# Peptides against a protein of PDB entry 5EG6: the designs that were tried, part 25

Target 1, 151 residues: chain A of PDB entry 5EG6
Amino acid sequence: RLRSQTVSTRYLHVEGGNFHASSQQWGAFYIHLLDDDESEGEEFTVRDGYIHYGQTVKLVCSVTGMALPRLIIRKVDKQTALLDADDPVSQLHKCAFYLKDTERMYLCLSQERIIQFQATPCPKEQNKEMINDGASWTIISTDKAEYTFYE

## One batch from the design tools (peptide; made by RFdiffusion4, then SolubleMPNN)

Design b1_p12_7_s1 (from b1_p12_7, 5 letters changed)
Fold by OpenDDE base, seed 2:
Structure b1_p12_7_s1 (fold): chain B 151 residues (1-151), chain A 12 residues (1-12)
Amino acid sequence: as target 1 above (151 residues)
Amino acid sequence: MTLKAKVVYPPL
């Protein structure tokens, strides 16, 4: 499950055909590793292996089968997303989900909605983009997790 | 392995 890093803890889930955030309800999601050149579509080919920051992933709801667009998972440092981190994804680290092929759009929690938030370039560090707390997430593995993240 | 999933775009 995915948990946002906000004042009020919210969990990502699917309801009514849309992605929402709830304080109590959550859905189990498959995090699928994609090839970097995988195109967007309802059909996609998954790869085996540990997920690393900077790689392309698909989040698929285990119940509804609905998926978010292709995302690049990025490590978070404070209020910034790191653009060059490439180590294995760890549950000890916060992460952000960049919507691939967008102008710095990230998966973000706003109240109870999941929206796209445009990150701002970091003026001092070119390898970072400034995000808000709503765009910072924690991955919590479940028994249904297809991939294992380091703890 | 090829999977199929309906894509949902979050609003801006």
Scores: peptide ipSAE 0.547, ipTM 0.928, DockQ to the pose 0.944
Fold by OpenDDE base, seed 5:
Structure b1_p12_7_s1 (fold): chain B 151 residues (1-151), chain A 12 residues (1-12)
Amino acid sequence: as target 1 above (151 residues)
Amino acid sequence: MTLKAKVVYPPL
């Protein structure tokens, strides 16, 4: 299980005031659980508890203090993001970060850049959205004391 | 707990 803690995501780091990607440099981030009603802003209140898919989170760079906008962490099944998954986030599974209050925009790795990628609706399954591989992320906890294995 | 962080939006 994942909770508000220090984590690393693949290739994500901050350089020059922007979020960038590098296979050599891994950024350390705090992942914070937010209330679903939390508004966007430079100041935000974090919530205690284990992070579940479908919940709102903030990724904050531990070095620069810069943050991405509010994200909804979603479970990934192959090349689809699951919209209704609500089980605890597991480091054994890939996840996707939906930019809250957007039209299916997801955090995406494109070469050395972090961009927004618009997912397409799944024609046969309303509870899924099709994403690319760059929008699939792996979270690695750097806080062993607060991490509990979950499959 | 209240935190403060500059928000950065990735490009489209």
Scores: peptide ipSAE 0.514, ipTM 0.926, DockQ to the pose 0.911
Fold by OpenDDE base, seed 4:
Structure b1_p12_7_s1 (fold): chain B 151 residues (1-151), chain A 12 residues (1-12)
Amino acid sequence: as target 1 above (151 residues)
Amino acid sequence: MTLKAKVVYPPL
C-alpha cells in the first residue's frame, strides 16, 4: 500500500473515478516501471527491472484500472525531494511522486483529497526541492522489482 | 508488455 507521512495516517484509494485518501480504506496498486521516453496515454508499455529513484513509473489501481499520470519517483530527505538520487527504491525510505513534465508538481495528500502540490526550489541546494508532509509517501510492498501495494 | 488504464489527473 501507499501511505502518506501526515499526522493522520492515510491510504491511497480510488472512489468515484477519482483518487482519494482514507484512514480506514485503501486500494491495491501496481507500480510499473516505464521507459524514460514513454509518452503519456491510456496505453503504455512497461519495463522489467528494479525501480530506482529518478525513474518514470505508473501507479495503477488493481481493482478499478484507474491510473495516475506518469510519475518520477524521488527520494525524500526530511522535507525535501532529491532530484538526483538514483539508487534503488527502498521501503525503508520515504518517497515523493513528481508529476512528469510539470513545474515541480508532486502527488500530495490534503485532508482526504489527492492533489498536486507545487514544490519550492531549495535556494542553497540545487539538487533538492522543498515539499510538505503530504507529499511524502511510504511504500509497503513485498515486491522490490515491480511494487504491488496491497494488504 | 502493454497495459491499458484510464488516466486521472489530481486537481491543482
Scores: peptide ipSAE 0.520, ipTM 0.922, DockQ to the pose 0.937
Fold by OpenDDE base, seed 1:
Structure b1_p12_7_s1 (fold): chain B 151 residues (1-151), chain A 12 residues (1-12)
Amino acid sequence: as target 1 above (151 residues)
Amino acid sequence: MTLKAKVVYPPL
């Protein structure tokens, strides 16, 4: 299970005041759980507890202190983001970061850039949105605290 | 707990 903690991901780091991608660098971030009704801003209140899919999170660079906008962390199934998944986030699975209050925009790796990618609705599956591989992320905890694995 | 961080928006 994932909680508010320090995490890292490949291909995401902050340089020059912007988020960039690098195959050679790993970014260290704090992932913070927010309340569903938390507003966007430079100041935000974080919640304690384990993070579930569908919840709102903040990714804050541990080095620069810069943050991405509010994100909804979503479970990924193949090349789709699940809209209705609400189970605890597992580090064994890929996830997608939906930019909250956007038209299906997701955090995406494109070449050496971090961009927003617009997901395509799935006509036959209303609970899914089609994303590209660049919008699928793997979270690795950097905390020494124990966490639960899922088989 | 209240935190402060500059918000950066990735380009489209």
Scores: peptide ipSAE 0.547, ipTM 0.933, DockQ to the pose 0.914

Design b1_p12_7_s2 (from b1_p12_7, 5 letters changed)
Fold by OpenDDE base, seed 1:
Structure b1_p12_7_s2 (fold): chain B 151 residues (1-151), chain A 12 residues (1-12)
Amino acid sequence: as target 1 above (151 residues)
Amino acid sequence: MTLKAKVVYPPR
C-alpha cells in the first residue's frame, strides 16, 4: 500500500518553472492524499492514510515545491485506465494521473515534454478509457517506512 | 495539515 510519501518517477522533473521529461534524471515528488471535496488552490489540506485508486492526490516537487493540479490516480490495465478501480495503489502496477474535472485529460510524456493527453472512451467497456503508453507511470517509493508490500 | 505549492498546468 502506498501512503502519502516521497516518491520517485522516471522522466518527470521540474525545470524553469515547468514540468519536463528526462531520460537521465529521476524526479522526486511528494504524493499527497486529498479529500475528494478538496478544492484546487495553492493551499490544500492533506490527509493521512493509504492511497487508493480513484482518490484525489497532489504531486509536489520535492526540489522546487511546485505542484501539479489535483489528480485522480487510476489503475492501468494494458493501455487503458480503469475508472472504477478502488483498491490500494501498488508499485507493482502502472498508474495514470487523470487531471481532475477535465475531459479525460491525463498526465502524459511526449518526447521530452509533459503534456495533457485526452483519453478516448472505450466503446466496449464503459469502465475503461484508452490511453497511450506515455500516460502510464511507474511510482517508486523513496520512503520504505511509508509503504507496505503485499505478497 | 495544510500545505502550499504553486500550481503548474501542463500544456495540452
Scores: peptide ipSAE 0.560, ipTM 0.935, DockQ to the pose 0.914
Fold by OpenDDE base, seed 5:
Structure b1_p12_7_s2 (fold): chain B 151 residues (1-151), chain A 12 residues (1-12)
Amino acid sequence: as target 1 above (151 residues)
Amino acid sequence: MTLKAKVVYPPR
């Protein structure tokens, strides 16, 4: 299970005041759980507890202190983001970061850039959205004390 | 806990 803690991921780091991608570098971030009704802003209140899919989170660069907008962390099944998954986030699975209050925009790696990628609705499965590989992320906890194994 | 961070929006 993933808690509000320090995490690391490839292809995401801050340089020059912007989020960039790099295959050679791992970025360290704080992932913070927010209330569903938390508004966007430079100040935000974080919650304690285990993070579940479908919840709102903030990713803050541990080096620069810069943050991405509010994200909804979603479970990934192959090339689809699951809209109704609510189980605890597991480091064993890839996840997607939906930009909250957007039209299916997801955090995406494109070459050496971090962009917003618009997911395509799945016509046969309303609980899924089609994403590309660049929108699938692997999270690794950097704090063993804040991590509980979840299979 | 209240935190403070500058928000960066990735391009579309």
Scores: peptide ipSAE 0.510, ipTM 0.926, DockQ to the pose 0.934
Fold by OpenDDE base, seed 2:
Structure b1_p12_7_s2 (fold): chain B 151 residues (1-151), chain A 12 residues (1-12)
Amino acid sequence: as target 1 above (151 residues)
Amino acid sequence: MTLKAKVVYPPR
């Protein structure tokens, strides 16, 4: 389960063939680890192992089988995404999902919609990008989760 | 393992 850190708690959900955010409903998602060189497509090869920040992942809805494009999961510090963090993904830390092959586009919650938000380069720190709260997510493991995240 | 899933792109 994915939850965005906003004033109103919202959960990532799939309905009617679209990704959106719900205050009450949530979907279980498989977080699949991909190779860094894995190409985008409806077919993809999954790797075994624990997910680390900086790695490429595929979010797949357990119900509909729909997926978001390839994402790089990044650690969040305040309102910045860390570009060089590589420790194991932890439920104790916020994360952001960078859409691969984009110009700093991140998975973002806007009201009840899921959109792409363009991060701004951090002028003082090259290893950080500025994001908004809607682009900050919390991963909550469920029995449907394929990978275990550290607590 | 190879999986299959429809790709959905969120709007900008």
Scores: peptide ipSAE 0.562, ipTM 0.932, DockQ to the pose 0.954
Fold by OpenDDE base, seed 3:
Structure b1_p12_7_s2 (fold): chain B 151 residues (1-151), chain A 12 residues (1-12)
Amino acid sequence: as target 1 above (151 residues)
Amino acid sequence: MTLKAKVVYPPR
């Protein structure tokens, strides 16, 4: 499951054909590793192995089969997304999901909605972008190796 | 492995 780091705990969930936030329910998701050159589409090829920060992933709801666009998973330090982190993804660290090929747009919680939030460049640190708490997520996985979340 | 999934774009 994916948990937002706002004042009130919210979970990424699918309802009515859309992604939204729930205070009670959370969805089961697969995080699939893609090749860096994989194109966007309803059909995609996944790779095996551990996911590292900086890599391209697909978030797929295990129940509905709905997916977000290609994302780059990035490590979070406080309220900044790290652009050059490349270590294995860990449940010990917050993460952010950059929407690939956008102008610094990140997956973000706003009220009960899932939206895109535009990060601001960090003035003194070129390898960081400033995000808000709604764009910081915690990954809770029952299996670190497979990056599969079960309800 | 090739998978299929409907793509949903979050609004701005």
Scores: peptide ipSAE 0.556, ipTM 0.931, DockQ to the pose 0.939

Design b1_p12_7_s3 (from b1_p12_7, 5 letters changed)
Fold by OpenDDE base, seed 1:
Structure b1_p12_7_s3 (fold): chain B 151 residues (1-151), chain A 12 residues (1-12)
Amino acid sequence: as target 1 above (151 residues)
Amino acid sequence: MTLKAKVVYPPV
């Protein structure tokens, strides 16, 4: 299970005041749980507890201290993001980061850039929307003391 | 706990 802690993800790092991608290095981040009612801003209040899919999180670069906008972490099923999943986040599964209050925009790796990718609704599956492979992320905890194995 | 961080928006 994932909680507010230090995590690492492939390709994502901060350079020159912006988020970039690199196949040669991993970025280290703090993932913070926020209340659903937390507003966007440079100041934010973090919540304790285990992170569930559907909850609002903040990714903060451990090196630069820069953060992405508020994200909703969503479970990934194949090439789709699940909109109604609410179980605890598992580090064994890929996840997607929906930019909160956008029209289906997700954090995406494109070539060596970090961009927003607009997901496409699934007409036959209202609880899913289609994302590309670049919008699927793997989270690895770098804090062994806080790591809990989850099947 | 309240934290501070500059917000960076990735391009579309």
Scores: peptide ipSAE 0.539, ipTM 0.932, DockQ to the pose 0.914
Fold by OpenDDE base, seed 5:
Structure b1_p12_7_s3 (fold): chain B 151 residues (1-151), chain A 12 residues (1-12)
Amino acid sequence: as target 1 above (151 residues)
Amino acid sequence: MTLKAKVVYPPV
């Protein structure tokens, strides 16, 4: 299980006031659980508890204090984001970060840049959206004491 | 707990 804590994710770091990607530099981030009804802003209230897929989170750079907008963390199955998964987030699985209140926009790695990628609806399965590989993320907790493994 | 952070939007 993942909870509000310090984490690292592939390639993501802050440089020059912007989020960038680097294969050589891993940024450290706080992942914070928010209430589903939490509004967007520079001030936000974090919630205690374990993070489940489908919940709203904030990623805050531990160095610069800059944050991405509110994200919904979603479970990934192959090249699809699952819209209705609600089990605890696991480091054993890839995840996707949906930008809340957008039209299927996901946090995406493209070359050395972090961009928004628009997922396409899955025609056969309404509970899935098709994403690219760049929109699949791996989260690694930097606080092992606060993490429990699920298979 | 209330936190403060500047929000950065990645480009489309």
Scores: peptide ipSAE 0.515, ipTM 0.927, DockQ to the pose 0.913
Fold by OpenDDE base, seed 3:
Structure b1_p12_7_s3 (fold): chain B 151 residues (1-151), chain A 12 residues (1-12)
Amino acid sequence: as target 1 above (151 residues)
Amino acid sequence: MTLKAKVVYPPV
């Protein structure tokens, strides 16, 4: 499951065909690794192996089968998304989900809703983008077979 | 393998 880093604990889940955040409910998700050149669509090819930061992934709800658009998973360091991190993804680190092929749009929690948040570039550090707390997530493994990140 | 899933776009 995915958890936002807010004062009140919120978990990503699907309700009524939409992605929401709830303090009472959570959903299990498949995190699928894609090729960097994989196109957007309702059909996609999954790769084997551990997921690394900077790679393209698909988040698929295990219950509804609905998915978010292609995302690039990025490492988070003190409310900044790292653009050049490429080490294995782990539960020990916060992460951000960049919506691929957008103008710095990230998956973000706003109240109860999941929205896109536009990150601000860091003038002094080209390898970082500033995100808000709602765009920082923690991956919590519920089933090792459904996750390909390193612990 | 190839998977199928409906795509949901979060609002801005």
Scores: peptide ipSAE 0.521, ipTM 0.923, DockQ to the pose 0.934
Fold by OpenDDE base, seed 2:
Structure b1_p12_7_s3 (fold): chain B 151 residues (1-151), chain A 12 residues (1-12)
Amino acid sequence: as target 1 above (151 residues)
Amino acid sequence: MTLKAKVVYPPV
């Protein structure tokens, strides 16, 4: 289970005040759990506990202190983001980061750039949104002491 | 705990 801790996000790093992608570099980020009612801003209150899919999180660069907007971490099944998954986040599962309060915008890797990608509604499955592979992420915890494998 | 961080928006 993943708690609010320092994690490595593949290909994500901050350079020159912007988020960039690298084929070789791993960006170290704090993943913070927020309350669902937390507003967007430079100041935010962090909750303690295990992070579950569907919850609101903040990714903060451990080096620069810059953060992405509020994200909802969602479980990925093949090329779809699950909208109703609520189990604890696991490093065994790919995840997607929905930009909160947007029209299906997800954090996406496009070549060496980090962009927003608009997911397409799944016509046959209302609990899923179609994403591309670039919007599927793997989280590796850098704090082994705070991560425990249960799945 | 309250934290402070500059928000950066990736391009669309």
Scores: peptide ipSAE 0.529, ipTM 0.926, DockQ to the pose 0.933

Design b1_p12_7_s4 (from b1_p12_7, 7 letters changed)
Fold by OpenDDE base, seed 3:
Structure b1_p12_7_s4 (fold): chain B 151 residues (1-151), chain A 12 residues (1-12)
Amino acid sequence: as target 1 above (151 residues)
Amino acid sequence: MKIKAKVLYPPV
């Protein structure tokens, strides 16, 4: 189970005012749990506890201290983001980061640049949205002392 | 606790 902590993914850094990621390097960032009603801003209140899919989080670059907009962390099933999953976040599963209050925009890696990718609705599965591989992220906790295994 | 961080928006 993932708590508000430092995590690792493909190296995420700020360059030229934008977030970039390297496929060859791994970097750390902070993932912070927020209340669902927390407003967007340069100051936010962090909650303690285990992060569940569907909850609102903030990603903060460990190097620059810059943050992405509020995100909803969602469980990924192959090339789809699950809209109704609410179990604890697991390192065993890829996840997607929905940009809160957008039209199905997800955090996406494209040619080592972080961009927004618009997911496509699944006509036959209302609880899923179609994403690309670039919008699927692997999150690895760097704080093993507070990590609890969850299948 | 409260965190202070400037927000960067990824491009579309």
Scores: peptide ipSAE 0.461, ipTM 0.915, DockQ to the pose 0.854
Fold by OpenDDE base, seed 5:
Structure b1_p12_7_s4 (fold): chain B 151 residues (1-151), chain A 12 residues (1-12)
Amino acid sequence: as target 1 above (151 residues)
Amino acid sequence: MKIKAKVLYPPV
């Protein structure tokens, strides 16, 4: 079940040519697996296989075709993003989206806005970064015919 | 393989 939070349930959505967080509407996104060395651009080569934490992905709105920059999907434990987790992505786990080639910037929800928020290094745990609650997301498949999440 | 999904907050 969804937890009671200060911010009610919101969904990543594209409207007016921008990404935002909507409480009324949700966007259907294609999450494409990319090679680690794939360059940024509108055109990209999609890699076959299950998506694992630590891999590079491209989120593309199925309606508008708008895409976010390349992201690294990371596993979340409590309020930390795990840097070395490499197991398959599961719908049962929360995740974070690191903006690739940035200094610890993560996709973050702030009310109705989608922002980039810088994670804080965890001094005692080199394999973790501290993130905001707004940087924790859940991915739910809208089409099981195309992809089966790891359980 | 690709995922067609919605991305939501807060996590379930």
Scores: peptide ipSAE 0.363, ipTM 0.869, DockQ to the pose 0.083
Fold by OpenDDE base, seed 4:
Structure b1_p12_7_s4 (fold): chain B 151 residues (1-151), chain A 12 residues (1-12)
Amino acid sequence: as target 1 above (151 residues)
Amino acid sequence: MKIKAKVLYPPV
């Protein structure tokens, strides 16, 4: 039988030159909006404007400058990522980070590690993909007054 | 919330 794990609150963090998930420390990250046709690379052109679901972003550590590959930020409904949501990103909503140009790979937490997890297509719902708990994230503003979504 | 990231959005 497959065992499910209960995971306590963890924060994306950079330690020792690697991304990890910490229960004690959090990193501050910039989410840069990119053009849909922006190529992968360490250098990229940032667009102005508020981020909407479905858009391409770069997540960059504000301290180290380390970045993840290009991501598409997607809205999450329960255990599914929505493929066609395009409303503005909200801190009150869960989100998922699709690794752009992959076969349904999402940024995922596994214990203290950050990995890629392959989502499963929803057979009868073309606009959804099934993700696990580790692939569902919450974005918290750098505004300390709004940093209340922690548990 | 199980997984969290503190983020700064680009300016509008």
Scores: peptide ipSAE 0.246, ipTM 0.754, DockQ to the pose 0.040; fails the geometry check
Fold by OpenDDE base, seed 2:
Structure b1_p12_7_s4 (fold): chain B 151 residues (1-151), chain A 12 residues (1-12)
Amino acid sequence: as target 1 above (151 residues)
Amino acid sequence: MKIKAKVLYPPV
């Protein structure tokens, strides 16, 4: 299970006013749980507890303190993001970050840059959206005391 | 707890 905490992924940092990521390095950021009704802004209220898929989160760069907009963390099944999964986030699985209030835009790594990738609706499965590998993320908690593996 | 952080939007 994942809590609001410092986590590591492909090196995520801010340079020149933009987020960048390195496929060869790992960086740390804060993941914060928000209320579903929390508005976008430079100031936000964080919640304690374990993060579940479908919940709203904020990613804050541990180095620069800059943040991405509000995201919904979603479970990934192969090349699809699950829209209705709500179980606790597991570090055993990849996840996707949907940019809240967008038309299927997901956080994506492309050529060492962080961009928005528009997912394609799954024609036969309304609860899934097709994403690419760049939109699939692995999160590892840097706080060994505040997480456990979840099946 | 409140956190303050400037928001950056990744390009499309």
Scores: peptide ipSAE 0.462, ipTM 0.916, DockQ to the pose 0.863

Design b1_p12_8_s1 (from b1_p12_8, 10 letters changed)
Fold by OpenDDE base, seed 4:
Structure b1_p12_8_s1 (fold): chain B 151 residues (1-151), chain A 12 residues (1-12)
Amino acid sequence: as target 1 above (151 residues)
Amino acid sequence: SASGPLPSFLPK
């Protein structure tokens, strides 16, 4: 289960006031649970409790304080993001970060850059959207500001 | 509450 805490996710980190991606580094972020009706802004109110899929979260760089726009954390099943999953977020599963109030835009790693990837609707399964591997993220709890990963 | 600067929109 995941609560509002410091987490690390692959590749993403902040340097020089900008978000960067590294194939060998994991950035540390605060993940904050927000209310579903929380407006976008630099200031936001954090909710207590366990984070569930489908809820709105903020990722804030633990070093610089830079924040991404509001994201909806969604459960990933293979190459699809689940739209209606609402169980507690597990660090054992990959997740996708939907940019809230967009047309199926997801946070994506592409060629060591962070981009918005537009998911494709699943014709047969309306509760799923097709994403690529770059839009599938792993999060782990950490107390470190930086983690180096080698394969 | 928490606060932090927001970056520009991510590229598509």
Scores: peptide ipSAE 0.017, ipTM 0.523, DockQ to the pose 0.064
Fold by OpenDDE base, seed 1:
Structure b1_p12_8_s1 (fold): chain B 151 residues (1-151), chain A 12 residues (1-12)
Amino acid sequence: as target 1 above (151 residues)
Amino acid sequence: SASGPLPSFLPK
């Protein structure tokens, strides 16, 4: 399980006051659980507990304190983001970060840049959206945290 | 295009 804690994400880091991507660097971030009704802003209230897919989170650079907009963390199955998954976030799974209140925009790595990528609806699978590989992220805890393995 | 720049917030 993943709680509000410090995590590392491949490629994503902050340089010169902006978010950048590098295949050779890992950025360290705090991931914070928010209430579903939390408004967008630089200041926010953090919730206690384990983070589940479908919940709203904030990613904050551990060095600069810069934060991304509110994100909904979603489970990834191959090249699809699952819209109805609600189990605890697992470090064994790739995840996608939906930019809250957008038209299917996801945090994406493209040509060494961090961008928004618009997912494509799955007409025959209403609980899925098609994403690319750049929108699939791996989260690794950088501090000591309890992890539950599921088979 | 289906992609765009990512906004960010600075701490106050």
Scores: peptide ipSAE 0.020, ipTM 0.535, DockQ to the pose 0.762
Fold by OpenDDE base, seed 3:
Structure b1_p12_8_s1 (fold): chain B 151 residues (1-151), chain A 12 residues (1-12)
Amino acid sequence: as target 1 above (151 residues)
Amino acid sequence: SASGPLPSFLPK
């Protein structure tokens, strides 16, 4: 389980005021839990508690303070993002970051750039959207707190 | 499909 805390992820980092990708660098970010009705902006109110899939979060660079737009963290099942998963976020699973209020746009790594990738609806499963590998992220907590994981 | 770079901003 993750709370609003400092995390790191491979590839994603901030350099020169922009988000960049590098296989050799890890970016450190704050992941902040927001209220579902929180408006977009540079200033936001952080909620306490464990982060669950489906909730709105903010990723803020721990060094520069640069923030991405509001994201919904979603559980990943192979090459699909689950739309209805609501269990606690686990480091055992990859996650996807849906850009809130977009048409299936996800945070994606492509050719060493961070871009928006539009997921494709899954015809047979309405609760899933097809994403590519670049839209699947691994987050690692840098916090020393205890965690509970589920199989 | 893919779009350009993600928008970002610096909190005050």
Scores: peptide ipSAE 0.024, ipTM 0.601, DockQ to the pose 0.824
Fold by OpenDDE base, seed 2:
Structure b1_p12_8_s1 (fold): chain B 151 residues (1-151), chain A 12 residues (1-12)
Amino acid sequence: as target 1 above (151 residues)
Amino acid sequence: SASGPLPSFLPK
């Protein structure tokens, strides 16, 4: 399970003040748990505790301090994001990052770029949204808080 | 499918 800590994810890293993607590079990020009612902004209050699916988080580059907008971390089942999962986040499972307050937009890797990808509602399962492979992320805790690294 | 650039900012 995860809590507010330093994590790494493949592909995502910051260079030159922008988010970039590389198949060979892992970016180091702080993942911060926020209150569900936390507003978007450069300033935010971090909560203590273990992160659960469905909660709001901030990803902040450990090197540059660049932050993404508020995200809701969601559990992934195959090519679907689960909307109602609320168990503790496990590093053993892929996750999806829903851009909060968007129309089903998810953090996505596409052609070595980080974009927003719009998920499609699952016709027969209201608790799921269909995402592509690029919107499925693996995260791991790391002690590499100040650097990005290559595999 | 709809997609677009992901915004980012430096937190204070």
Scores: peptide ipSAE 0.024, ipTM 0.570, DockQ to the pose 0.915

